# Peptides against a protein of PDB entry 8YVU, part 144

Target 1, 39 residues: chain A of PDB entry 8YVU
Amino acid sequence: PQLCYILDAILFLYGIVLTLLYCRLKIQVRKAAITSYEK
Target 2, 160 residues: chain B of PDB entry 8YVU
Amino acid sequence: TWLTVLKKEQEFLGVTQILTAMICLCFGTVVCSVLDISHIEGDIFSSFKAGYPFWGAIFFSISGMLSIISERRNATYLVRGSLGANTASSIAGGTGITILIINLKKSLAYIHIHSCQKFFETKCFMASFSTEIVVMMLFLTILGLGSAVSLTICGAGEEL

## One batch from the design tools (peptide; made by RFdiffusion4, then SolubleMPNN)

Design b2_p21_8_s4 (from b2_p21_8, 10 letters changed)
Fold by OpenDDE base, seed 5:
Structure b2_p21_8_s4 (fold): chain B 39 residues (1-39), chain C 160 residues (1-160), chain D 39 residues (1-39), chain A 21 residues (1-21)
Amino acid sequence: as target 1 above (39 residues)
Amino acid sequence: as target 2 above (160 residues)
Amino acid sequence: as target 1 above (39 residues)
Amino acid sequence: DELEEKAEAYVEQLLQQVRQA
């Protein structure tokens, strides 16, 4: 049971990190598209 | 193609926010139906007494719905509305986290004071159950806040 | 304790979905970079 | 049971949309 709570914390942290990375990647794709449109 | 991907991501975040809101609402409703919080002594259910599962779920659901509608209709007024709703949901999420942390501390303190070695005692069982529900709500609130902040950043980026 | 396992399952599923989306986005970025290099 | 089936159908539709993206 204690291991379950630790796993919850790890999975939660992983979810937050992945969400942030996904947002950053999305912003990079947007910047690349804008730069390609200005050429 | 990249714009379509970004739109799908916003829709996904909106759906995640709505799902989180519905889960919070369901938990709130179940707890209110099973337990009469008014008869429970102490501040173990302070977050429920404050109505957080209800107003928090409403704010997150509205924010998610507005985000999805804004993406589908691609109208400037909807983008502004979504940004406003996401900002409000982010503030609500932050407040909710604070309330839940306070409730969690009180619940943990109660468990420590009563030396709940015997989980079969009604008071210890209720405190443990409250702690579990509060932890679940805390996780859902943080997920909702993350989605709302992400949508806010995406919306702000479209206005620039 | 049982609620913890349910939460773990939900968080795990969420993590898998985010990972798949991240992989797809990364592939799209790579395709966009290749197309920009051929121009 | 009908609600569970609807929820599963909804999840499958979401998965299909994700696959088409």
Scores: peptide ipSAE 0.351, ipTM 0.804, DockQ to the pose 0.091; fails the geometry check
Fold by OpenDDE base, seed 2:
Structure b2_p21_8_s4 (fold): chain B 39 residues (1-39), chain C 160 residues (1-160), chain D 39 residues (1-39), chain A 21 residues (1-21)
Amino acid sequence: as target 1 above (39 residues)
Amino acid sequence: as target 2 above (160 residues)
Amino acid sequence: as target 1 above (39 residues)
Amino acid sequence: DELEEKAEAYVEQLLQQVRQA
């Protein structure tokens, strides 16, 4: 049971990090799309 | 800017792979330190007896390290090497998953045979503990495989 | 203890989905960058 | 530096083996 909670913590942290990276990437895509629209 | 983001992504995936490998190694060492697996009757720890935590962790660690080094040096030859290492790591991960699934089945069968209603019995406790560790190792291996495959796809896309 | 395992499964699935979405987004960014370079 | 060179050589050998395979 205790090990399960440790795994949950690791997976949760991983999920947060991936979400942040995804958001950053999405923002970059949007910026690129805006730049392409202005050209 | 985009190249820097890609580099950060590869580094992140590499770090994730190394972390997964380190966790697997830690679990392996803890189990070996706490339990005399050689004296445990049955195939509950078959994956550990096969040394999977050790060789699997090594493969994932090497793959992750190569991915990080490849990203840092930005050399074409390193990219190819990283791709190869990631492919090898992916194969190792797949093999590890197979071994872990077999171990899990054996552990579950053992629990079922002994009708482990009383978790306080030493054998049932050990079987349950083994099952939990195997499940964790399975999840970590799948995560490692996912990272390795992702790195492989990214590397293949750069060559292409 | 059972709830912990369910949480693990959900977090694991979430991690996989995020990874796939991240890869797709990355491919889109690459395509956009290539298109901008050709112009 | 020598360890890095050995690691690079090892990787190159592995790549050659993979290509032959």
Scores: peptide ipSAE 0.303, ipTM 0.790, DockQ to the pose 0.018
Fold by OpenDDE base, seed 4:
Structure b2_p21_8_s4 (fold): chain B 39 residues (1-39), chain C 160 residues (1-160), chain D 39 residues (1-39), chain A 21 residues (1-21)
Amino acid sequence: as target 1 above (39 residues)
Amino acid sequence: as target 2 above (160 residues)
Amino acid sequence: as target 1 above (39 residues)
Amino acid sequence: DELEEKAEAYVEQLLQQVRQA
């Protein structure tokens, strides 16, 4: 049971990190799209 | 800018791979330190007996390191090396997953055979613990494989 | 303990999905960059 | 313990890189 909670914590942290990276990437895509539209 | 972003992503993937490898090594070490796997009857720890936590972690670590180095130096020879290492790590990860699945099946079978209703029984506790560890290792291995494959694809894309 | 395992499974699936989405987004960004370069 | 400390330092460096990115 303790190992399960540790794994949950790790997976949760990983999920948060991935979400942040995804958000950043999404923002970059939007910026790239805007730049492409202005050209 | 895009190449820089891609490089950062590769580095992140490499780091993730290294971290996964380190976690696998830590788990392997802890299990080996707490349990005498050689004296445990049955195949509950077959993945550990096969040494997967060790060699798998090494492969993932090497792959991750090479990926990071390749990304930083942007040299053709490093790219090839990273691609090779990532490919090897991917194969190793796949093999590891297979071993872990087999181990998981054996562990589950063991739990069913012993009708482990009482978690306080040593055998049942060990089987449950083994199952938990194997599941964790399986998740980590899948994560490592995913990172290695991703890095391999990125490396292949750079060679083209 | 059962809830923990369920949470692990959910978090793991979430991680996989996010990874796939991230890969897709990355591919889209690459395509957008190529298109922008060709313009 | 040294390995853990190195691992923590590495994670912190990675976090810093992620923040800079």
Scores: peptide ipSAE 0.374, ipTM 0.811, DockQ to the pose 0.087
Fold by OpenDDE base, seed 1:
Structure b2_p21_8_s4 (fold): chain B 39 residues (1-39), chain C 160 residues (1-160), chain D 39 residues (1-39), chain A 21 residues (1-21)
Amino acid sequence: as target 1 above (39 residues)
Amino acid sequence: as target 2 above (160 residues)
Amino acid sequence: as target 1 above (39 residues)
Amino acid sequence: DELEEKAEAYVEQLLQQVRQA
């Protein structure tokens, strides 16, 4: 049971990090798309 | 092509938000059906008494639905509406997290004060169950908030 | 304890889905960057 | 379609409330 709670915390942290990385990547894609459209 | 990919991603985030909201609603309903919160002494279920599972789930559901609709119709007014809904959902999620943290602290304090080493005592069992449910709702709320914030940032980026 | 394991499963699935989406997005960004470099 | 319009109107009202807050 204690291991389960630790796993929850790790998975939660991983989810947050992935969400942030996904947001950053999405912003990069949008910037690239805008630059391509202006060209 | 790129816009289509972004649209698919936003739709996925919206679906995730709706799913999170539905799970929260289901948990709220299950807790209300199994436990008579009105007869429970103490503030162990303060978040439920405040109706958080219901209004929080509604906010997340509306935000997710609006996000999906905004992506499908590609209308400027819908994009603005989705952005507003996501912002409102983010605020609601933040408030919900705060309430859940307070509830969690109270539940943990209750367990500590009563030295709940014996899980067979009804009060200790209820406190432990409450703590578990609150933790689950907290995680779901954080996931929902993450999706709402992501959608908000995406929408804001489209407006710029 | 059972609820903890259910939460772990949900978080795990969420993490996998986000990872797949992130990988797809990263591949798209790379393709866009290559196309922009060739232009 | 009417339900969608009602949903849009509701969202606009929420946006107005958020702006006023």
Scores: peptide ipSAE 0.333, ipTM 0.796, DockQ to the pose 0.019; fails the geometry check

## One batch from the design tools (peptide; made by RFdiffusion4, then SolubleMPNN)

Design b2_p22_1_s1 (from b2_p22_1, 15 letters changed)
Fold by OpenDDE base, seed 5:
Structure b2_p22_1_s1 (fold): chain B 39 residues (1-39), chain C 160 residues (1-160), chain D 39 residues (1-39), chain A 22 residues (1-22)
Amino acid sequence: as target 1 above (39 residues)
Amino acid sequence: as target 2 above (160 residues)
Amino acid sequence: as target 1 above (39 residues)
Amino acid sequence: LLLLLLILLFFILITTLLKELQ
């Protein structure tokens, strides 16, 4: 049971980090698309 | 381009803050509906007894709403209002984190004292349940604080 | 404790899905960067 | 942004469900 809670915390943190990275990457894709359109 | 990105970030952060607030409120309501916290022995639900899910949710919701409204109307008075609300929300978040940490310490101490190997024992079940809820509330509070601080920085940057 | 294991499973699936989406987005960013460089 | 918001909402919802399950 203790390991389960630790795993939940790690997975939750991982989910947050991945969400932030996904957001950053999505912004980069959009910026790249805009730059390619203006060029 | 940068202003458009910042605007999108503000809206996103505001929505995140409102959502975090709603989740905290939902948890508070569910716990209050299922369990009579006043009759629970000890400080296992100290964060709930302090009303954190309610006032924390209100502060985060107000901050998020003001941020969204400020972004949409682009009025100087709304920007200041949003900055104030975000600052208040950040303070509330910090206070909430402190309360939750204290609750976690008490809950962990309770579990340790009672050597809760049997999950189905009423006391151990309540302590475990409280710990789980408090941990989740802590994560939500950290997310809310992060959004509020980010919005505050963005708002301060617009006033400079 | 049983709920913790169910949660772990859900978070694990979520993490896998996010990782796949992240990889897909990363590939898109790379393709966009290459296209912008060739233009 | 909407998709990202949905992912965050989903994450928060999962976290909320996690809290309910705990």
Scores: peptide ipSAE 0.529, ipTM 0.822, DockQ to the pose 0.080; fails the geometry check
Fold by OpenDDE base, seed 2:
Structure b2_p22_1_s1 (fold): chain B 39 residues (1-39), chain C 160 residues (1-160), chain D 39 residues (1-39), chain A 22 residues (1-22)
Amino acid sequence: as target 1 above (39 residues)
Amino acid sequence: as target 2 above (160 residues)
Amino acid sequence: as target 1 above (39 residues)
Amino acid sequence: LLLLLLILLFFILITTLLKELQ
């Protein structure tokens, strides 16, 4: 049971980091799309 | 540059598949060395009794190695062979996931039947420990399947 | 303890889905970058 | 813990590769 809680904490942290990276990448895609539209 | 990047991605996926296979094999070996599965009552370790950590690890390792070799040699005939091997490994991974899900259901049913509220009971502790290991193996198998499918898609993209 | 295992499964599935979405988004960024380079 | 560390290392490696590809 303690291992399960540790795993949950790590998976949760991983999910947060992935979400932040995804948001950052999405912002980059939007910036690239805007730059392509202005050309 | 894009082709070089795809090659690095394929090599990385192949290495990941081999690593996942090795981890599954290590877990299987550790469990078999620590626990006498033959003397454990019930189907809690049915995946281990079926030898999944062994044959699954072999299939994933072979698929990963073939993918790396195919990428390094850049031969058209090897691309088709690698695609076939990755497809076979994906099927093997799917079968492994099915076995692990069945094992997990049996383990959970065992815990439910014995009302394992007292974690300190030896049988309940072993069932819970088995469930944890099976879940970990299931996750590794899903990761291995994901890598094999990704390699298959990359290989199919190179053939087009 | 049972809830912990269910949570682990959900978080793991979420991690896989996010990874797939991230890969898809990365491919889109690459396609956009290639299109911008050809112009 | 070792498995989790390996998964994290794999994620970091994928992320690094993704950064190099961008």
Scores: peptide ipSAE 0.524, ipTM 0.823, DockQ to the pose 0.282; fails the geometry check
Fold by OpenDDE base, seed 3:
Structure b2_p22_1_s1 (fold): chain B 39 residues (1-39), chain C 160 residues (1-160), chain D 39 residues (1-39), chain A 22 residues (1-22)
Amino acid sequence: as target 1 above (39 residues)
Amino acid sequence: as target 2 above (160 residues)
Amino acid sequence: as target 1 above (39 residues)
Amino acid sequence: LLLLLLILLFFILITTLLKELQ
């Protein structure tokens, strides 16, 4: 039971990190799309 | 460049599939070594009794190996072979998931029937342990299926 | 304890979905980069 | 417990590999 809660914490942290990476990548895609539209 | 990216993704997916297969095999072996499934009452370990960790691991391993070989040799005949193997592995993964879901339902039903409030009872402990192992195997199987499907799509894209 | 296992399942599913979305987004970034190079 | 740890390690490994592929 205690390890389950530890795993939850790690998975939660992983989810946060992935969300941040996704946001960064989404911003990059948007920037690339804008640059393509301006050309 | 795009092909190089797809190639790297295929290799990664193949490695992931092999790794998943190895983990499933290891868990299957450990469970079989610790527990005599044949002497356990009920169908709590029906997935293990069906040999899923073994044949599933073999299918995933073959699919992953063929994918890696196809990518490395870049031969048209190997692409077709890899596509076939990936398709077979996807079917095997789907079947495995079905078996695992059935096993989970049986395990949960067993826990419910026996009102397993006393974890120290051997039957309740075994049912709980089985549930945990089956859940893990289910997750691994889903990951393996995802990799196999991805490889199949990549292979199909190369044939077009 | 049961809630912990349910949470683990949800977090795991979330991780899978985020990974798929990240892969899709990465492919989009690569496609945009190729299109920019061909122009 | 051990199972949960293994799943976590696998997830981290996949994530790391995905990061390297990017």
Scores: peptide ipSAE 0.537, ipTM 0.827, DockQ to the pose 0.392; fails the geometry check
Fold by OpenDDE base, seed 1:
Structure b2_p22_1_s1 (fold): chain B 39 residues (1-39), chain C 160 residues (1-160), chain D 39 residues (1-39), chain A 22 residues (1-22)
Amino acid sequence: as target 1 above (39 residues)
Amino acid sequence: as target 2 above (160 residues)
Amino acid sequence: as target 1 above (39 residues)
Amino acid sequence: LLLLLLILLFFILITTLLKELQ
């Protein structure tokens, strides 16, 4: 049970990191779309 | 450019499928080596008794290998072979998931029936351990199925 | 402990979904970059 | 995609190791 909680913590951290990366990528896509629209 | 991207994705998915298959096989072997499944009460290891980690891993490995070979050689006959293998692997993965879900249900039912509040009881510990292993195998099977389906779609796209 | 395993399953599923979304987004960024290069 | 695979593999490996340590 204690190891399960450790795993949850690691998975949670992983999920947060992935969410941040996704947000960064989403911002990049939006920037690319704006740049393509101005051309 | 799109075909080259799909090709890289196919190789990646194939490698992922092989790796997933190898992990499943390793877990299956470890569980079989540590635990005598025949002496375990109930059907908590029904997926292992059915040999799913072994045949499922073989199907995924063959599918992944064929996908990689097909991608590297870029031959039409290999693409068809890979597509067939990926389809078979996807079916096997779906069947495996079904078996694992049934096993998980049985394991959870066992834990519930024995009121496993005391984790240190041997039977409850084994049921909990079985549940953990089955969940891991289920996750690996879902990943393998996802890879096989993706490879199948990519292969079908190359034939069109 | 049961809640821990359920949380692990949810986090794992979330990780898979985020991974798929990230892949889709990355493909979109690449498409946008190619389209901008041809202009 | 390769990086994402590596992250997923690393995650699976960590999960496996953690479970083996249990």
Scores: peptide ipSAE 0.525, ipTM 0.813, DockQ to the pose 0.057; fails the geometry check

Design b2_p22_1_s4 (from b2_p22_1, 16 letters changed)
Fold by OpenDDE base, seed 2:
Structure b2_p22_1_s4 (fold): chain B 39 residues (1-39), chain C 160 residues (1-160), chain D 39 residues (1-39), chain A 22 residues (1-22)
Amino acid sequence: as target 1 above (39 residues)
Amino acid sequence: as target 2 above (160 residues)
Amino acid sequence: as target 1 above (39 residues)
Amino acid sequence: LLLLALITLFFQLILRLLKELQ
């Protein structure tokens, strides 16, 4: 049971990191699309 | 831009809402089949005794279905009616999910009070199991609320 | 404890799906960046 | 992709709530 809670905590942290990285990547794609439209 | 993205995801959010409701219903049915809640002493399963997982899941499913149908019917003469129906469905769904969250919080609080440190005792095991089920239901309810709020924002954005 | 393990399995699957989606998005951003550099 | 990110955020929020309730 303790191992299960530890695994949940690790998976949660991983999910947060992935969400942040995804947000950053999405912002980059949007900026690139805007720049390509202005050219 | 954010509203346009929400509009594209509206159908997916509606499907997610229906799926969440179905999963909640399945969990409720499994718990009722495995455990004889009527013979369990205490208020640990008060939400289950009230049939909350069943009627809550049905209400949420109906709300999600109405939202999806309203979005798909994009007839020019029915645009205002469809938008109104979607907004009403989203509000109803959000209200239902809010009630679910309140009930789940209450159930979890009762389970926590009755939780004992000795996991190997039958009563403690049942209380722990009940807590885990309530946590899962709370998770599904929060996901449903998130979808309902997203649908409501999308509908409100279309009305502006 | 058994329910905890089931939840961990679901979270693990979710994490894998998110990772795959992130990788796809990263590839798209890289392709967009290359296309913008060639113009 | 946005929806998946939102689902992940909701899951994280729930886990935080679970930690507060324990």
Scores: peptide ipSAE 0.565, ipTM 0.846, DockQ to the pose 0.038; fails the geometry check
Fold by OpenDDE base, seed 1:
Structure b2_p22_1_s4 (fold): chain B 39 residues (1-39), chain C 160 residues (1-160), chain D 39 residues (1-39), chain A 22 residues (1-22)
Amino acid sequence: as target 1 above (39 residues)
Amino acid sequence: as target 2 above (160 residues)
Amino acid sequence: as target 1 above (39 residues)
Amino acid sequence: LLLLALITLFFQLILRLLKELQ
């Protein structure tokens, strides 16, 4: 049972990090698309 | 713009809402099949006693289906219908979240009062199981609400 | 307690899916950057 | 993809709440 909570915490942290990275990457893709449209 | 992104994801949001509704229904049916909620003393299963998993899931399912149909047919009347259904689903979701939070608080209070050190005690097991199910239902309800609100914003943006 | 493990499994699966999506998005950003550099 | 990220964040938030409630 304690291992489940530890795993939850690790998965939570991983999910937060992935979400942040994904958001940053999505912003980059959007910026690239806008720049390509203006050319 | 934020609206254009939401419009592109409208179908995905609708599918997510339907999926959330189906999962809520599955949980509701499983709980009803395994537990006789009517014989359980207390308000631990107040959300289930109120039938929230069923009616909430139905509302979310209808809202999601209407959203998908509205997107596919691109008819003005369907857009309005989808917007109305999504708004109603959002209200239902908000109410459901409130009920689930209250149920969760009651379940937690029950666990604390009984000092459930022995998990195999029937009352403690039921309270723990109820809490776990309520948390899952709360998660699904919030996801459904998020999808419904997103679809509502998309629909409102199309009407403007 | 067993539901905790089920939740962990769902979170794990979600994390894998997000990682795959992130990788795909990263590849798209790289392709967009290359195309922008050639223009 | 943003929605999936939001769903993940929400799930994580619920897990955190569950941890606080235990």
Scores: peptide ipSAE 0.566, ipTM 0.846, DockQ to the pose 0.039; fails the geometry check
Fold by OpenDDE base, seed 3:
Parts: C-alpha cells; sequence; structure tokens
Structure b2_p22_1_s4 (fold): chain B 39 residues (1-39), chain C 160 residues (1-160), chain D 39 residues (1-39), chain A 22 residues (1-22)
C-alpha cells in the first residue's frame, strides 16, 4: 500500500518528463517541416 | 536494420544500464538502512542477503560505462572489452532474476501461510514490503539485462 | 488503497498513450530527416 | 525515445503484476 503510493509518484514524474520531451520533439518536427517547405 | 538501430542507441542503452544500476543500489541501501535484514526471517530478503543489489549494480554499471567508452573512442580493443563486460553483466542479470524469483516465491508463500489479512501486523507488513521491493528489483534487473543483451549484440555486430 | 490502484491504472493508460504518440513523432522526425538529406 | 517507451511499458507491466500479487 505505501509502496503503491511511491510507485504512483514515480510514474507521475515519469509521465510529466515524457510530456515535456514530447512537446520538445513536436516543436522540432514543426521546425524541420518549415525548413523543408522553404527549400 | 535492427543492428543499426541498436548501434545508434548504444550510448543511450549504456546510460540506461548505469541508471538501472544506481536505482538498484539506492533500493539496496534504503532497505539495509531501514530494515535489519539479519533479524528478519531469512527467506523474505534472500536477494538482499545475497548482496544482489550491490554486485548486480556494479556489473551493470561497469558494462554501461565500458559500452559508452567503447562507442566514444571507437577502438577495437575496447569493443572486445565491452563485449566481455556486457556478457558478464548479462550473466549477472540472469542470476539476479533467478534469485529474485526465488525470493518472490518465498515471500508469497510466507504471506499465504500467515494469512496476512491485517496489514498492521509487523510480519505481514514486512513480507508485503519485501514482495513489492523484490518485484521492483526484478523489473529493474530485466531492464538491465535487456540493455546488456542489446549492447552485447551491438558489440558482436562490430566484431563481424 | 482502492484510490492507489485506480491512480496506477490511470497512470498506466497515460504512459501507453504517451508512448504511442512519442513513437509516431519519432517516425515523423526520421522521415523529415531523410527528406532533408535527399535534397 | 524507443527506450523511454519500453521503460514505461515495463513499469506498467510491473504495476499490473503488483496488482495481481496483492
Amino acid sequence: as target 1 above (39 residues)
Amino acid sequence: as target 2 above (160 residues)
Amino acid sequence: as target 1 above (39 residues)
Amino acid sequence: LLLLALITLFFQLILRLLKELQ
């Protein structure tokens, strides 16, 4: 039970980090698409 | 194509292996600091008594470090060394998994025998806590083994 | 106790969804990189 | 990114196993 809460906290943090990385990657894809369109 | 993908992610796999090793060490140290394993029923923390978090973490750390160094320096002698270290780490991981499975079975048997319906009983709490930690360690060990195997395949591919 | 299990299930589902989205994004980045190299 | 996805899946699998063991 207490370990379940600790695991939840770790999973929550991991989810936040993945979300941030996803956002950064999405921005990079958009920049690459714009650069490809200008060429 | 699979070998090429693994080669590109070799550094990441090495870092992941080191991280897994550090997490295993942290869990080992926390358990040892909070619980006196010597005074607890021997079967519940058999993996800790065997020192698996310590030696397993060392093997995974060495394997990961050697893999990163081998990739960065691109030297043939380092590739062989990394391959050897990765193989040793894979064996260590397999042994660790076996120990953890045995520990898990013993912990589950203990819970079943004592009919742990009341979480507030010290023995039941310890058995449940041990089971949860062992499961976490098992998963970390599987991740470490997966990284070590991947690095071994990459190293073998470079030797061919 | 039941809340912990529910939270685990939600975090699990969220992790799966993020993983799928991340994989799709990575494929898009790779396609963009290949197209840029051919030009 | 693939590795992060694999780690996430693995962690989720652990949680499922923990749920079954409790």
Scores: peptide ipSAE 0.558, ipTM 0.842, DockQ to the pose 0.038; fails the geometry check
Fold by OpenDDE base, seed 5:
Structure b2_p22_1_s4 (fold): chain B 39 residues (1-39), chain C 160 residues (1-160), chain D 39 residues (1-39), chain A 22 residues (1-22)
Amino acid sequence: as target 1 above (39 residues)
Amino acid sequence: as target 2 above (160 residues)
Amino acid sequence: as target 1 above (39 residues)
Amino acid sequence: LLLLALITLFFQLILRLLKELQ
């Protein structure tokens, strides 16, 4: 059970990192869409 | 095309292998610090008794480091060395997976036989903890093997 | 311990959803990059 | 990025296997 909590912490951290990466990628897609619209 | 993709991801695979090795070492160290494996009866910690976290982590770390160095230094001798290390790491990973699977089977059998209601505070807790650690080690070993094999294929493709 | 299992299940589901969304977004970025390169 | 996603999927798969074994 204690290992489960450690695993939860790791998974939580991983989820946060993935969310940040997803947000960055989403911003990049939006920037690319804006630049393509200006051309 | 697949070889080109593997070449582009070679550094990432090497870093992943090193990270896997470090995590494996950390788990091994924590288990050894918290539990005296030598006093634990049974084969629940057979993988730890065999020293798998230590030697496996060393092999993966060496393979990963050599792969990163080989990618950074465009020298033919380093590529060959990395290929050899990755091959050795792949073999070690396969052996580690086998040991861990055997350990898991034994641990599960013990949990089933002892019907954990009687030994909740001692034997059942230890068996459950061991199983969880072994599963984590198995995951890390599979990841390490995957990275090592990928790096080996990439290195072989460069020699070809 | 039950809360840990519930948290694991939630984190697992979240990880799957994020992975799918990330893959879709990556494909969109790649398509946008290809279309920008053809122009 | 693809490799990170694959690692995540693999980790999730192991968690499922653990759940089935328990």
Scores: peptide ipSAE 0.555, ipTM 0.840, DockQ to the pose 0.038; fails the geometry check

